# Ledger of designs, part 71: peptides against a protein of PDB entry 1ZZD

Target 1, 109 residues: chain A of PDB entry 1ZZD
Amino acid sequence: FQVVNPYLLRDLVDLGIWDEGMKQYLITQNGSIQGLPNVPQELKDLYKTVWEISQKTIINMAADRSVYIDQSHSLNLFLRAPTMGKLTSMHFYGWKKGLKTGMYYLRTQ

## One batch from the design tools (peptide; made by RFdiffusion4, then SolubleMPNN)

Design b2_p16_5_s4 (from b2_p16_5, 5 letters changed)
Fold by OpenDDE base, seed 5:
Structure b2_p16_5_s4 (fold): chain B 109 residues (1-109), chain A 16 residues (1-16)
Amino acid sequence: as target 1 above (109 residues)
Amino acid sequence: MEFEDDVPFDEKLYNS
C-alpha cells in the first residue's frame, strides 16, 4: 500500500510544495490532492483515480471522528457535532488558509 | 486555533 503515487510526488516536488506537512496531509487524505488550492487543475484531473479511492477511505476513516495530522505547530479543531461533510472539509480548510505547517488535532466535545 | 460547528463545507470535494 502506497499513499503517495511516485509520479504525484515528483509533480509536487516540481511545484515546490512538497514538505513534511504535505506528506502528512496526503496520508490523512489517502493521497487526494483535489482540495489543494495551490495545485493546477490539470494535475488534479490526472490523479483523479486516486481521488476517487481516497474519498471512500476518507469516509471510512471519518467514522473514528478524529483526525491527527502531524506537521509542526499544534492546531486544535473542536467540533461539538461533527458530520462526515465537516470532517472532510476541515481536512482542506486549514490548507486553504495557508496552515501548511500546522499539526491538526480534531477532537469532539 | 479552535473551530466551532460553523466550519465551512466544501462541496467541491464531492463534485470533483
Scores: peptide ipSAE 0.013, ipTM 0.310, DockQ to the pose 0.120
Fold by OpenDDE base, seed 3:
Structure b2_p16_5_s4 (fold): chain B 109 residues (1-109), chain A 16 residues (1-16)
Amino acid sequence: as target 1 above (109 residues)
Amino acid sequence: MEFEDDVPFDEKLYNS
């Protein structure tokens, strides 16, 4: 898979900040631009990676859409540094929010 | 994300 989103690449080129250094930075940051000071916040919000999206928000979205379907959509969570405490908290939070299915996929960075 | 860690242990989670 591509490390750099093709649309992100386009926008960085349009901003005139794309160069070899930027490319290497993105590779080391797994495609994240959140740490770049010269990138507008609007673009940072647009190009949040799966690791940067609030997992609590993901759980909320899963719970919300489960109201309209018989079974909850598969819940995919991504954690950089999971602990048992965090995992347990997410599980109970999902339960409290009324998820019909438990965590289906858990990925760690 | 920010989750509190002071939640009770769940066997279902541990076995998943």
Scores: peptide ipSAE 0.022, ipTM 0.321, DockQ to the pose 0.076
Fold by OpenDDE base, seed 2:
Structure b2_p16_5_s4 (fold): chain B 109 residues (1-109), chain A 16 residues (1-16)
Amino acid sequence: as target 1 above (109 residues)
Amino acid sequence: MEFEDDVPFDEKLYNS
């Protein structure tokens, strides 16, 4: 699996902050740069990992697409620490938003 | 439905 986005790697090199320490940091952080103080916010926003994106936003986007797509898209959700309540909430939220297709894949960390 | 270890949990969804 790929931990570091190749484009992120390029940008970090261009910033002159890429080194072995940075590499190890990113490995331990699963590719996240959100905690780095010397990285511009624009890059942080650009390179948010899947763990840093709201599932609600993902569901909203999927629902928006479902208005125009006839079940041609799939929805993948990721939960770090899923609970029954969280799963239920996600299911109901997706249903409420009118997703044409249910949740196909649930990924946990 | 397949389950994989990839995505963090959104507290906003859980608490909504």
Scores: peptide ipSAE 0.007, ipTM 0.304, DockQ to the pose 0.070; fails the geometry check
Fold by OpenDDE base, seed 1:
Structure b2_p16_5_s4 (fold): chain B 109 residues (1-109), chain A 16 residues (1-16)
Amino acid sequence: as target 1 above (109 residues)
Amino acid sequence: MEFEDDVPFDEKLYNS
């Protein structure tokens, strides 16, 4: 299980803030740097984890890909705390956006 | 996880 993105590691080293404390912090935060005050917002935006990216955006990207793919493709979604309502909303949003896939692979934190 | 929209069920979309 890789917690730290290798490119994030590089950038944190370049910032001079990478150390054992930072490593431990990231482990406890499942790779999130959103709570770090000494990290530029630009990097926070760049290195949002799969748990921090809007799943609506993921669905939009999948829908865009579907325009160029002949066959249906799978969609992976990540939810911290899935509810039936949320799952239903996501499913129908995907339908509305014209996704050709009916198979959603749900991953939970 | 972030999902901002609470998408209501649309029968027209479902049946199309």
Scores: peptide ipSAE 0.022, ipTM 0.325, DockQ to the pose 0.054

Design b2_p16_6_s1 (from b2_p16_6, 8 letters changed)
Fold by OpenDDE base, seed 4:
Structure b2_p16_6_s1 (fold): chain B 109 residues (1-109), chain A 16 residues (1-16)
Amino acid sequence: as target 1 above (109 residues)
Amino acid sequence: DLEEELTELAEKLLDD
């Protein structure tokens, strides 16, 4: 599985750029956002530094909100017509519920 | 079940 920095997820959500495509990108890039054109450089610089620390340390710092991207255990949600606002709400709801395995697939019905 | 709860939340949000 791949550990995703919860603060990164928060920032991506706040930017309104979190979607299934972004999720898949992060998976393929091992959590790196350096190659994303729609992410402010400030955030890239920030998370470049964060990336250099132990993933376990990140998890420990935000254990209650830590998210794992695990293909075998990821949470799957199916929505009729999701909006960014709704996705944001679901994300933070998941955090509040202590999701260790984040949403892996968001599909429309 | 977290998936169920999130699904319910999602559906609720869609109705709003």
Scores: peptide ipSAE 0.015, ipTM 0.270, DockQ to the pose 0.053
Fold by OpenDDE base, seed 5:
Structure b2_p16_6_s1 (fold): chain B 109 residues (1-109), chain A 16 residues (1-16)
Amino acid sequence: as target 1 above (109 residues)
Amino acid sequence: DLEEELTELAEKLLDD
């Protein structure tokens, strides 16, 4: 299951970057902030030790939930060569497309 | 529900 780190949320709020998009990003990324360009590296280093899953696993879970079924071609490209940059773009794009709920993953690490 | 948990936690933090 996905662990919610309240201190991560605190830091994101303190940075002033918490919003609906960020919330959905965290849900789909299982708490990973590695792909966020507006987060200091020291925070990334801090929280990757708490809850971090592989890029491949994130993509696989997203595909399993069919959250991006309408973007199957893009998703397939991500599966072949996943990067944090691609994952970030994918999840924020999904949010922008109206994926507001049902994108969290229950798979254990 | 994870989304609900995140929402609740964030709202509490934003109020402080």
Scores: peptide ipSAE 0.034, ipTM 0.471, DockQ to the pose 0.020
Fold by OpenDDE base, seed 1:
Structure b2_p16_6_s1 (fold): chain B 109 residues (1-109), chain A 16 residues (1-16)
Amino acid sequence: as target 1 above (109 residues)
Amino acid sequence: DLEEELTELAEKLLDD
């Protein structure tokens, strides 16, 4: 189950563009508003940052691989439009935070 | 390609 960021919801409501269609769009886009033409760029930038922070928080909460996997859907949002920088950051951030065992398992499986 | 490698790795981890 994907939870919509409450602040994003608020901002979309404030813009007057929140409706069932928007909700479904966000679900299909894994919470990304980057592709919406009717959203100000400043909000796109804001929630890009918030999204990244959230992903880092999820990784921080993942103490072991099993917990990490339980949060995989949220992490998949981060991977939807990966860049070298994002992938590298995620990989090594996880590594630094103690996900080395999980990553090792991934490589040796 | 490093990006492809990392992408595959990350996706594999998340799909476990």
Scores: peptide ipSAE 0.022, ipTM 0.370, DockQ to the pose 0.063
Fold by OpenDDE base, seed 3:
Structure b2_p16_6_s1 (fold): chain B 109 residues (1-109), chain A 16 residues (1-16)
Amino acid sequence: as target 1 above (109 residues)
Amino acid sequence: DLEEELTELAEKLLDD
């Protein structure tokens, strides 16, 4: 599975930097934006992938942000090798932290 | 495929 974070996409669009090149970059970088020079560091920190920071840290940051942002789209995390156990744990932890939007996952194809 | 999904999601976001 490759998870696409719709919040990330929204933020990239809002930054006005979404284009074909950006799309291909995300695909090749497994969703990581850490190497993008035109993205604010705050967003880089927020959207670090699960292999860049702990899952709990990501969820905590997302939960904190969710207080201030529109949650019309699902929170997603990029996982190198997600298992059902990990996904379940993340779901419950997110719920505990007050996330209003569940996880949305896309199959890599 | 992933590219198509990303494209569709992005387009949906742009429409909002």
Scores: peptide ipSAE 0.038, ipTM 0.479, DockQ to the pose 0.021

Design b2_p16_6_s2 (from b2_p16_6, 9 letters changed)
Fold by OpenDDE base, seed 3:
Parts: sequence; structure tokens; C-alpha cells
Structure b2_p16_6_s2 (fold): chain B 109 residues (1-109), chain A 16 residues (1-16)
Amino acid sequence: as target 1 above (109 residues)
Amino acid sequence: SVEEALEELAEKLLEE
């Protein structure tokens, strides 16, 4: 399934900066907010360094939105030190590459 | 589409 980082979206919405331009920016930048001038540095730092995410929450949200169609387009990722930003980028990258199942398996060290 | 998915999620968050 295709997954968007829900915390990133939440934060952008909470900041009141979510709009069509922001949406397009996220799509083209693979979810990276590092280049956004209207985002507080603290938030940028958060997504650079923090790996705090509820996998259950992500899965639940994704399940509500998408169906599992083609397992052949699954993406398996192995990360030693994932951050919120890295995960977001990977998900968006998968979307841009037309992955049908998105991240099938994620293993972290 | 990815764009539509993002919009959908954003809308859900705005409804909270």
C-alpha cells in the first residue's frame, strides 16, 4: 500500500500552511520539508533526527485508504538509522516510482 | 493518485 507520513501532514496542517502549493511541493520533493522557508527549523530538525512513529497508526490509516493489489511492486527496505524524514522520503519516492504496494517490509537496526 | 491521497489525508486531518 502507498503510505504518506501522517505526522508530517499533521504538522503542516497545524501550522496552517497546507495548501495546493504545499501539496505539490511534497510530491515533487519526496516529502522533504527541509527546503521550505515557512517551516520552523525545529520542525525540520524533528524530521531529520527523530524516529518516533506508530507503525500501527500508519498501517491503519493506509489500510483505510488503499487496497493491496499487486505484490510484485512491493518495496522492502532495510535501514540502520531511519528518521522520520527518511521514511517519508522513501514512501514518497515509492509513490513516484509507481509502486502499487509501497513498503511491504521495513526492518530497522 | 498520490496527489489525491495527500489531499484525502489532509482533509481528514482538517476535520479533526
Scores: peptide ipSAE 0.051, ipTM 0.506, DockQ to the pose 0.027
Fold by OpenDDE base, seed 2:
Structure b2_p16_6_s2 (fold): chain B 109 residues (1-109), chain A 16 residues (1-16)
Amino acid sequence: as target 1 above (109 residues)
Amino acid sequence: SVEEALEELAEKLLEE
């Protein structure tokens, strides 16, 4: 299993880019945004650092908000999508919109 | 489900 960092989720919500596409992407990537194109490197660096800490530490810091992901039981719509092009367009449109309007809400850890 | 858990967490964060 993997833990989705609650601070990442908070930032995505605050930026207004939380949607079904983002949710499915996070499930597929176990909470990682490192593979997303056109995402500022500063944001990737921030959550790379968070990802590098132990899962136990993450759980202890935010036990009441921790989300556990089991890939074997997850309903992943992205794996059943007809084309990667459509998935990418839908996902990154929301992402770009959020970055343009709310990047200054990035949290520090 | 995992999807529901993520949505619930997002909703909690919106309330804070």
Scores: peptide ipSAE 0.057, ipTM 0.532, DockQ to the pose 0.027
Fold by OpenDDE base, seed 4:
Structure b2_p16_6_s2 (fold): chain B 109 residues (1-109), chain A 16 residues (1-16)
Amino acid sequence: as target 1 above (109 residues)
Amino acid sequence: SVEEALEELAEKLLEE
């Protein structure tokens, strides 16, 4: 499943740029807005902080608040300095939090 | 589906 960041959607809606095209873009880009020319850099920078926040926080947010979307794409996790231990812990933690699918996209900074 | 979930969430946000 693909996790949808509700805060991202909120911001896009607030910007008035949410439409069918944007929706499809997010789907194809796995939630990334970095390539969008009509999104303020401030927002791009804001969502870059995903690289810095606790992976547990990300998983908690996903489990508690994000919409789980059944698709080939699954939760994107971001690691600044991934280790095998961290990856394993993230996987298990995600499982404990009720994630029905393991990590599909692992993004590293 | 992804599309449906995004749409539903977006609609909820618009209603706030």
Scores: peptide ipSAE 0.050, ipTM 0.516, DockQ to the pose 0.021
Fold by OpenDDE base, seed 5:
Structure b2_p16_6_s2 (fold): chain B 109 residues (1-109), chain A 16 residues (1-16)
Amino acid sequence: as target 1 above (109 residues)
Amino acid sequence: SVEEALEELAEKLLEE
């Protein structure tokens, strides 16, 4: 299942780079435009998928939320290509940031 | 399909 973002299509059309090749690229890349050299970084940032968002940023967001949450909560992490080293670093980084829970649920693509 | 949806949506956007 792949979600089609109409606003992404709009912006690609406005840039004048929409064609058959672009369509096939998006299908193959599950909607990701991160690998396209002819797309402005601003658009890449705008249309990051859950797999492309920095896990460090996600942990920071969770830590920020934990300031206002008194009960236990869980953190979902989405990793495109997880490694043991990366997972270990994320775990300790979360701990260092003072997360109230060590409950991490890992989702991989 | 996703491919068909992309084509249809792109066509609509180009017509605007």
Scores: peptide ipSAE 0.046, ipTM 0.537, DockQ to the pose 0.013

Design b2_p16_6_s3 (from b2_p16_6, 8 letters changed)
Fold by OpenDDE base, seed 5:
Structure b2_p16_6_s3 (fold): chain B 109 residues (1-109), chain A 16 residues (1-16)
Amino acid sequence: as target 1 above (109 residues)
Amino acid sequence: ALDEELEKLAEELLEE
């Protein structure tokens, strides 16, 4: 089970660059937008900052007690038993804290 | 699948 951060998709849609190619790019690049030429540098910097958030900070954003953070490729959270409520809470918390994409993917263990 | 999920989410966002 995989969930992509909807705010990342929103940003791409708002930029008007969402298409089949972009979809495949995101899948291949694990949600990274750093290599996209048609994305403003400001957004790249924003998402770069998100990737640099301490593991502790990311864990604190998670409502689930069993999380694994993978920052090697993208900001990912691995939950043992995620629920829609927990996922929603994490997304909204990240957004409210100014982290448009506090996590790129949520995965079950 | 991830592909289908992304497509569904994108479509929903475009309709809003």
Scores: peptide ipSAE 0.027, ipTM 0.474, DockQ to the pose 0.022
Fold by OpenDDE base, seed 1:
Structure b2_p16_6_s3 (fold): chain B 109 residues (1-109), chain A 16 residues (1-16)
Amino acid sequence: as target 1 above (109 residues)
Amino acid sequence: ALDEELEKLAEELLEE
């Protein structure tokens, strides 16, 4: 299974934009908030730092507070076409900023 | 289902 980042949900709630529409958006977008116009860019920058991690690591982190997902599609972030080095740097930066739960996949477009 | 689980998590966050 995969895990939804609870801190993402918290931030969306704090912004006051959590509703049924937002929930469905996250489901269809596999957890990506990059396309949301009502989300501050700083949050987009924060959560796009999440890098792909092993299933075992995800399971371990899910022991805290997470949503277990059983779908054909994994949660992921969408980026254009960054280099591996940039992605790695972003991942560690995000981790240092308090990301405790990662996305399963990071996809490029 | 994912939909139900997301809702539960959101509710828990709102209660804190």
Scores: peptide ipSAE 0.028, ipTM 0.469, DockQ to the pose 0.021; fails the geometry check
Fold by OpenDDE base, seed 3:
Structure b2_p16_6_s3 (fold): chain B 109 residues (1-109), chain A 16 residues (1-16)
Amino acid sequence: as target 1 above (109 residues)
Amino acid sequence: ALDEELEKLAEELLEE
């Protein structure tokens, strides 16, 4: 299954803009916030390139608090300069944490 | 069911 980014949900809640409308928006937009006028541009930019967040933390959050979205959007991992060893470790770590879905998209900077 | 899951997750985040 594909997981909703838990950081995104947290940030929306922290912004105080989480409501029924926002929920429906996320569903219809596959989790994208780029089109939201009430979201700071800085936050939009953050979720364009989530490079500064620990991927291990993301994996942990995905494993602990996951919301399945049927073919909407997937958990994306971002690494600035991944090595083969690090990638392998991430795969194994994800497996160990019980993630049922592999990394559909791995982006590098 | 997806919207219910999202709502649940949001509520959990608010409790933290």
Scores: peptide ipSAE 0.023, ipTM 0.458, DockQ to the pose 0.023
Fold by OpenDDE base, seed 4:
Structure b2_p16_6_s3 (fold): chain B 109 residues (1-109), chain A 16 residues (1-16)
Amino acid sequence: as target 1 above (109 residues)
Amino acid sequence: ALDEELEKLAEELLEE
């Protein structure tokens, strides 16, 4: 499955254009904002260059930055039995903890 | 599940 980039969500919220319609649009477009007329081109340019990152990669990046050291048990449970909710929550948690590596979307395989 | 989770997280972002 795919999870929308948390930075993108933040930007959309900051623009005041986040709503049910936007959410559904992102879901159907696999996180792409390229077709949205109400999004500044600067943001489109920013996020079109952001590559797909696997959940494992996100976890590794978080671990490398010691973000999830204090949540090692939670992370272990996540790895053992990941759910969509856990993956999404982890994604946003990593974002909140300062993951600087840009992500267009997360994909689990 | 994705829809619900995105909504939840978006709401959290709006509160900040």
Scores: peptide ipSAE 0.026, ipTM 0.461, DockQ to the pose 0.026

Design b2_p16_6_s4 (from b2_p16_6, 8 letters changed)
Fold by OpenDDE base, seed 2:
Structure b2_p16_6_s4 (fold): chain B 109 residues (1-109), chain A 16 residues (1-16)
Amino acid sequence: as target 1 above (109 residues)
Amino acid sequence: EEEKELEELAEKLLDE
């Protein structure tokens, strides 16, 4: 898998902060720039990794898509530290939001 | 009613 988003790489280069140290940092952080103090917040918001996005937001997006599709899209959720409670809540919330299809794929870190 | 309780619980857990 690609650790560094190519557009993120471009922006980091433009900021003049890209170097070998930054590269290694991103590798260890699985592409996250959230912990970097010298990166503008707007870029941090733009380049949130799949692990940093609210699962509720992901479900909402999927539900929104489901209004216009007929099982053409699969719901793929990513959980960094799943618990039984979290899994249960995700299923029920998804159901409540009217997802046409259940959660097909659950990815864990 | 049970379904409603589960939905409320789900809402709480997702926001944690």
Scores: peptide ipSAE 0.020, ipTM 0.434, DockQ to the pose 0.647
Fold by OpenDDE base, seed 3:
Structure b2_p16_6_s4 (fold): chain B 109 residues (1-109), chain A 16 residues (1-16)
Amino acid sequence: as target 1 above (109 residues)
Amino acid sequence: EEEKELEELAEKLLDE
C-alpha cells in the first residue's frame, strides 16, 4: 500500500489544496508534487522524492562522506530511466571521486 | 589524459 508523507499532507492541507483529486494525483505521480503549479517552489524542493534528486549529487554526497569515515556508506542509487552508458558512467564517476565502496543497491522505477 | 576524457564523458552522461 502507498502512504502519503504525513508532513506533505499537512502542508497541502495548510495550503487548502488537499482533496480527493490531489490524493489521486499523488498516487499517479508516485508522491511527486513537482508538476503542481500551485505549490510553492520551496515545498517542491523540500519534498523531492528519491527519483527527483540528481544521481550525481547523491554520488557527490557519498564521496564527501567517504573523506571522513574509514568505509564509505553504502551507495544507493535510484534511477527512473537507466541506460547502460549511464550506469557505467556512474561507476566510473564514483571511482574517480574516491568512493571506497561501489554501488551497493540500484533501484529502478 | 585518458582518465580526463573518460571523466568528462562521465560528467556529460550523468547530467543527462
Scores: peptide ipSAE 0.020, ipTM 0.432, DockQ to the pose 0.669
Fold by OpenDDE base, seed 1:
Structure b2_p16_6_s4 (fold): chain B 109 residues (1-109), chain A 16 residues (1-16)
Amino acid sequence: as target 1 above (109 residues)
Amino acid sequence: EEEKELEELAEKLLDE
């Protein structure tokens, strides 16, 4: 299962579009709202940023532990509209934090 | 060289 970001949940509720169908949609989309036509682009951009921050946090945690990182949910938003720059930046950050092999183990669910 | 390696990794990630 996928845990819904509480801030995303809040915003979707505020938009009046949160329901069981939306929940299921998010699960199938690994938390991505990029494909939702009834979500303002501003929110889509916001949660790209949120996931970027989350990725850094996960990387930091993994660097401290030197363990596998599962970033499938956070990466999904970027995979819908990927730029080489953003992906490279993520890898650079991981590399700088000492996760030379850790980034190679990044997997999607 | 390090940058190139990371770019290659990024490209692989895009293919997932």
Scores: peptide ipSAE 0.015, ipTM 0.336, DockQ to the pose 0.136
Fold by OpenDDE base, seed 5:
Structure b2_p16_6_s4 (fold): chain B 109 residues (1-109), chain A 16 residues (1-16)
Amino acid sequence: as target 1 above (109 residues)
Amino acid sequence: EEEKELEELAEKLLDE
């Protein structure tokens, strides 16, 4: 059980990017938003006191197969012209896709 | 195979 910073939650909702995928991503990152490409730098600077991770850590997590369920084709697309931004986006996207599928499955039970 | 390529890329980026 992990509680998200209420101010961070508000800001993410205001950005329109809060969902189950984002929630799980934050849990995995211990509350860090430093690696998110769609978050303004101002917010990253504001919330770095929660927990900051290095870009190397983000890359290591992206390489972990546990993040992906059936994202082989998506991985191939991003690997054609890899950048730090693309890797971060891929990591987040892959995680969100997994959670969305899982949540859908749970609702059908 | 896609996983292997990603892991290799990650390893290269760690050296930068």
Scores: peptide ipSAE 0.015, ipTM 0.333, DockQ to the pose 0.133

Design b2_p16_7_s1 (from b2_p16_7, 9 letters changed)
Fold by OpenDDE base, seed 5:
Structure b2_p16_7_s1 (fold): chain B 109 residues (1-109), chain A 16 residues (1-16)
Amino acid sequence: as target 1 above (109 residues)
Amino acid sequence: MEKELQEILEKYSSLE
């Protein structure tokens, strides 16, 4: 089952747009609010799902964390439609950013 | 407001 982010729910209630229709919309959109015209862009940016964040950004965040970790954590990558070209690019980008481990886990939607 | 929100969370936190 799918669980709503409680902070997202709070913000939607504060906007006065939470109702049964909104609930059904979120169910069909896997929690995404990117398509809602009456939601400020700043909230859309804040509540991007793991499938809506660029993998480059994820790698950057992982590299940032690795500075403070002696033994590197495994990196989890989430791809909706992975291609070999994309995977190769991500691998080299990760190396360029100084990730300590060349191993990462790929998860698909 | 917080009380009302808590009730909403209890009712709608689960989408499925």
Scores: peptide ipSAE 0.020, ipTM 0.459, DockQ to the pose 0.014
Fold by OpenDDE base, seed 4:
Structure b2_p16_7_s1 (fold): chain B 109 residues (1-109), chain A 16 residues (1-16)
Amino acid sequence: as target 1 above (109 residues)
Amino acid sequence: MEKELQEILEKYSSLE
């Protein structure tokens, strides 16, 4: 079950590229527009799916939140294709950024 | 929300 981002839908309609073909494309691509040549890069950057967002960015956001939270908060990391190298890098990067929460949930696509 | 967008959302919001 997939739900279209309403803002993405608006932008695709405004671009005049929304049609049944686009709908089917999004279904097969799990909501990703990264592969569309007729979409500006600005929109691609804006509408990255949870699997496309840099994990470093997610960790940075978590670290930023931790500054304002006096208790541990849950961190969810989403990896499309996790490798031991990536997992190790994320672990130590999170530590380096001073995350208060030692445990996080790892989700894979 | 614009009426046109609302109609589109009602029609296409679900991709299941």
Scores: peptide ipSAE 0.019, ipTM 0.446, DockQ to the pose 0.014
Fold by OpenDDE base, seed 1:
Structure b2_p16_7_s1 (fold): chain B 109 residues (1-109), chain A 16 residues (1-16)
Amino acid sequence: as target 1 above (109 residues)
Amino acid sequence: MEKELQEILEKYSSLE
């Protein structure tokens, strides 16, 4: 039984690249996103370290996820005629603005 | 948490 990192799943959804194909890809890659061309290197570096964390850090992450899931306020971002580059830029802009602790969801139109 | 994202997390969090 393998579980996807919920933060990773969120980021892939925000990038607009999450689908059944992506799910199958992650299954075959044991959760690794290192081979995905549409994922910014900064995200690859961020999630690369999750396989090297201590049990204590895993527990802390679980606690952080609980807080994240309980977040009642969300921000919705809408893009008209988005490009991959634009999606990436907006994703990291939101990340830098601290939206990793406050839920935001990028939608395409 | 945003409802649609929460639903995605609940549905697709498992890789089994």
Scores: peptide ipSAE 0.019, ipTM 0.436, DockQ to the pose 0.034; fails the geometry check
Fold by OpenDDE base, seed 3:
Structure b2_p16_7_s1 (fold): chain B 109 residues (1-109), chain A 16 residues (1-16)
Amino acid sequence: as target 1 above (109 residues)
Amino acid sequence: MEKELQEILEKYSSLE
């Protein structure tokens, strides 16, 4: 079960490319529009899924938040095909960036 | 939101 971003749906309709085929495409691609040739790059950049966002960026945002709070917010990481090496790297990167806590939740596709 | 868009959202917002 997936929920389409309503703003993405609006933009696809405005582009005139929304149809049943597009719907099925989004289902099979887990909401990603990165592979669509008829979508402007600006929209692709705007509507990246959680699997397409840099985990380093997420960690940086968490570190920035921790500056003004006693404890870091819970960190949610979304990884496609995570490996032990990636997990270790992210852990140390978070520590290096000054996270007050090293706890994170890992979600996999 | 336009009526047409609202109808589209209601029909296609959920992907099974």
Scores: peptide ipSAE 0.022, ipTM 0.475, DockQ to the pose 0.014

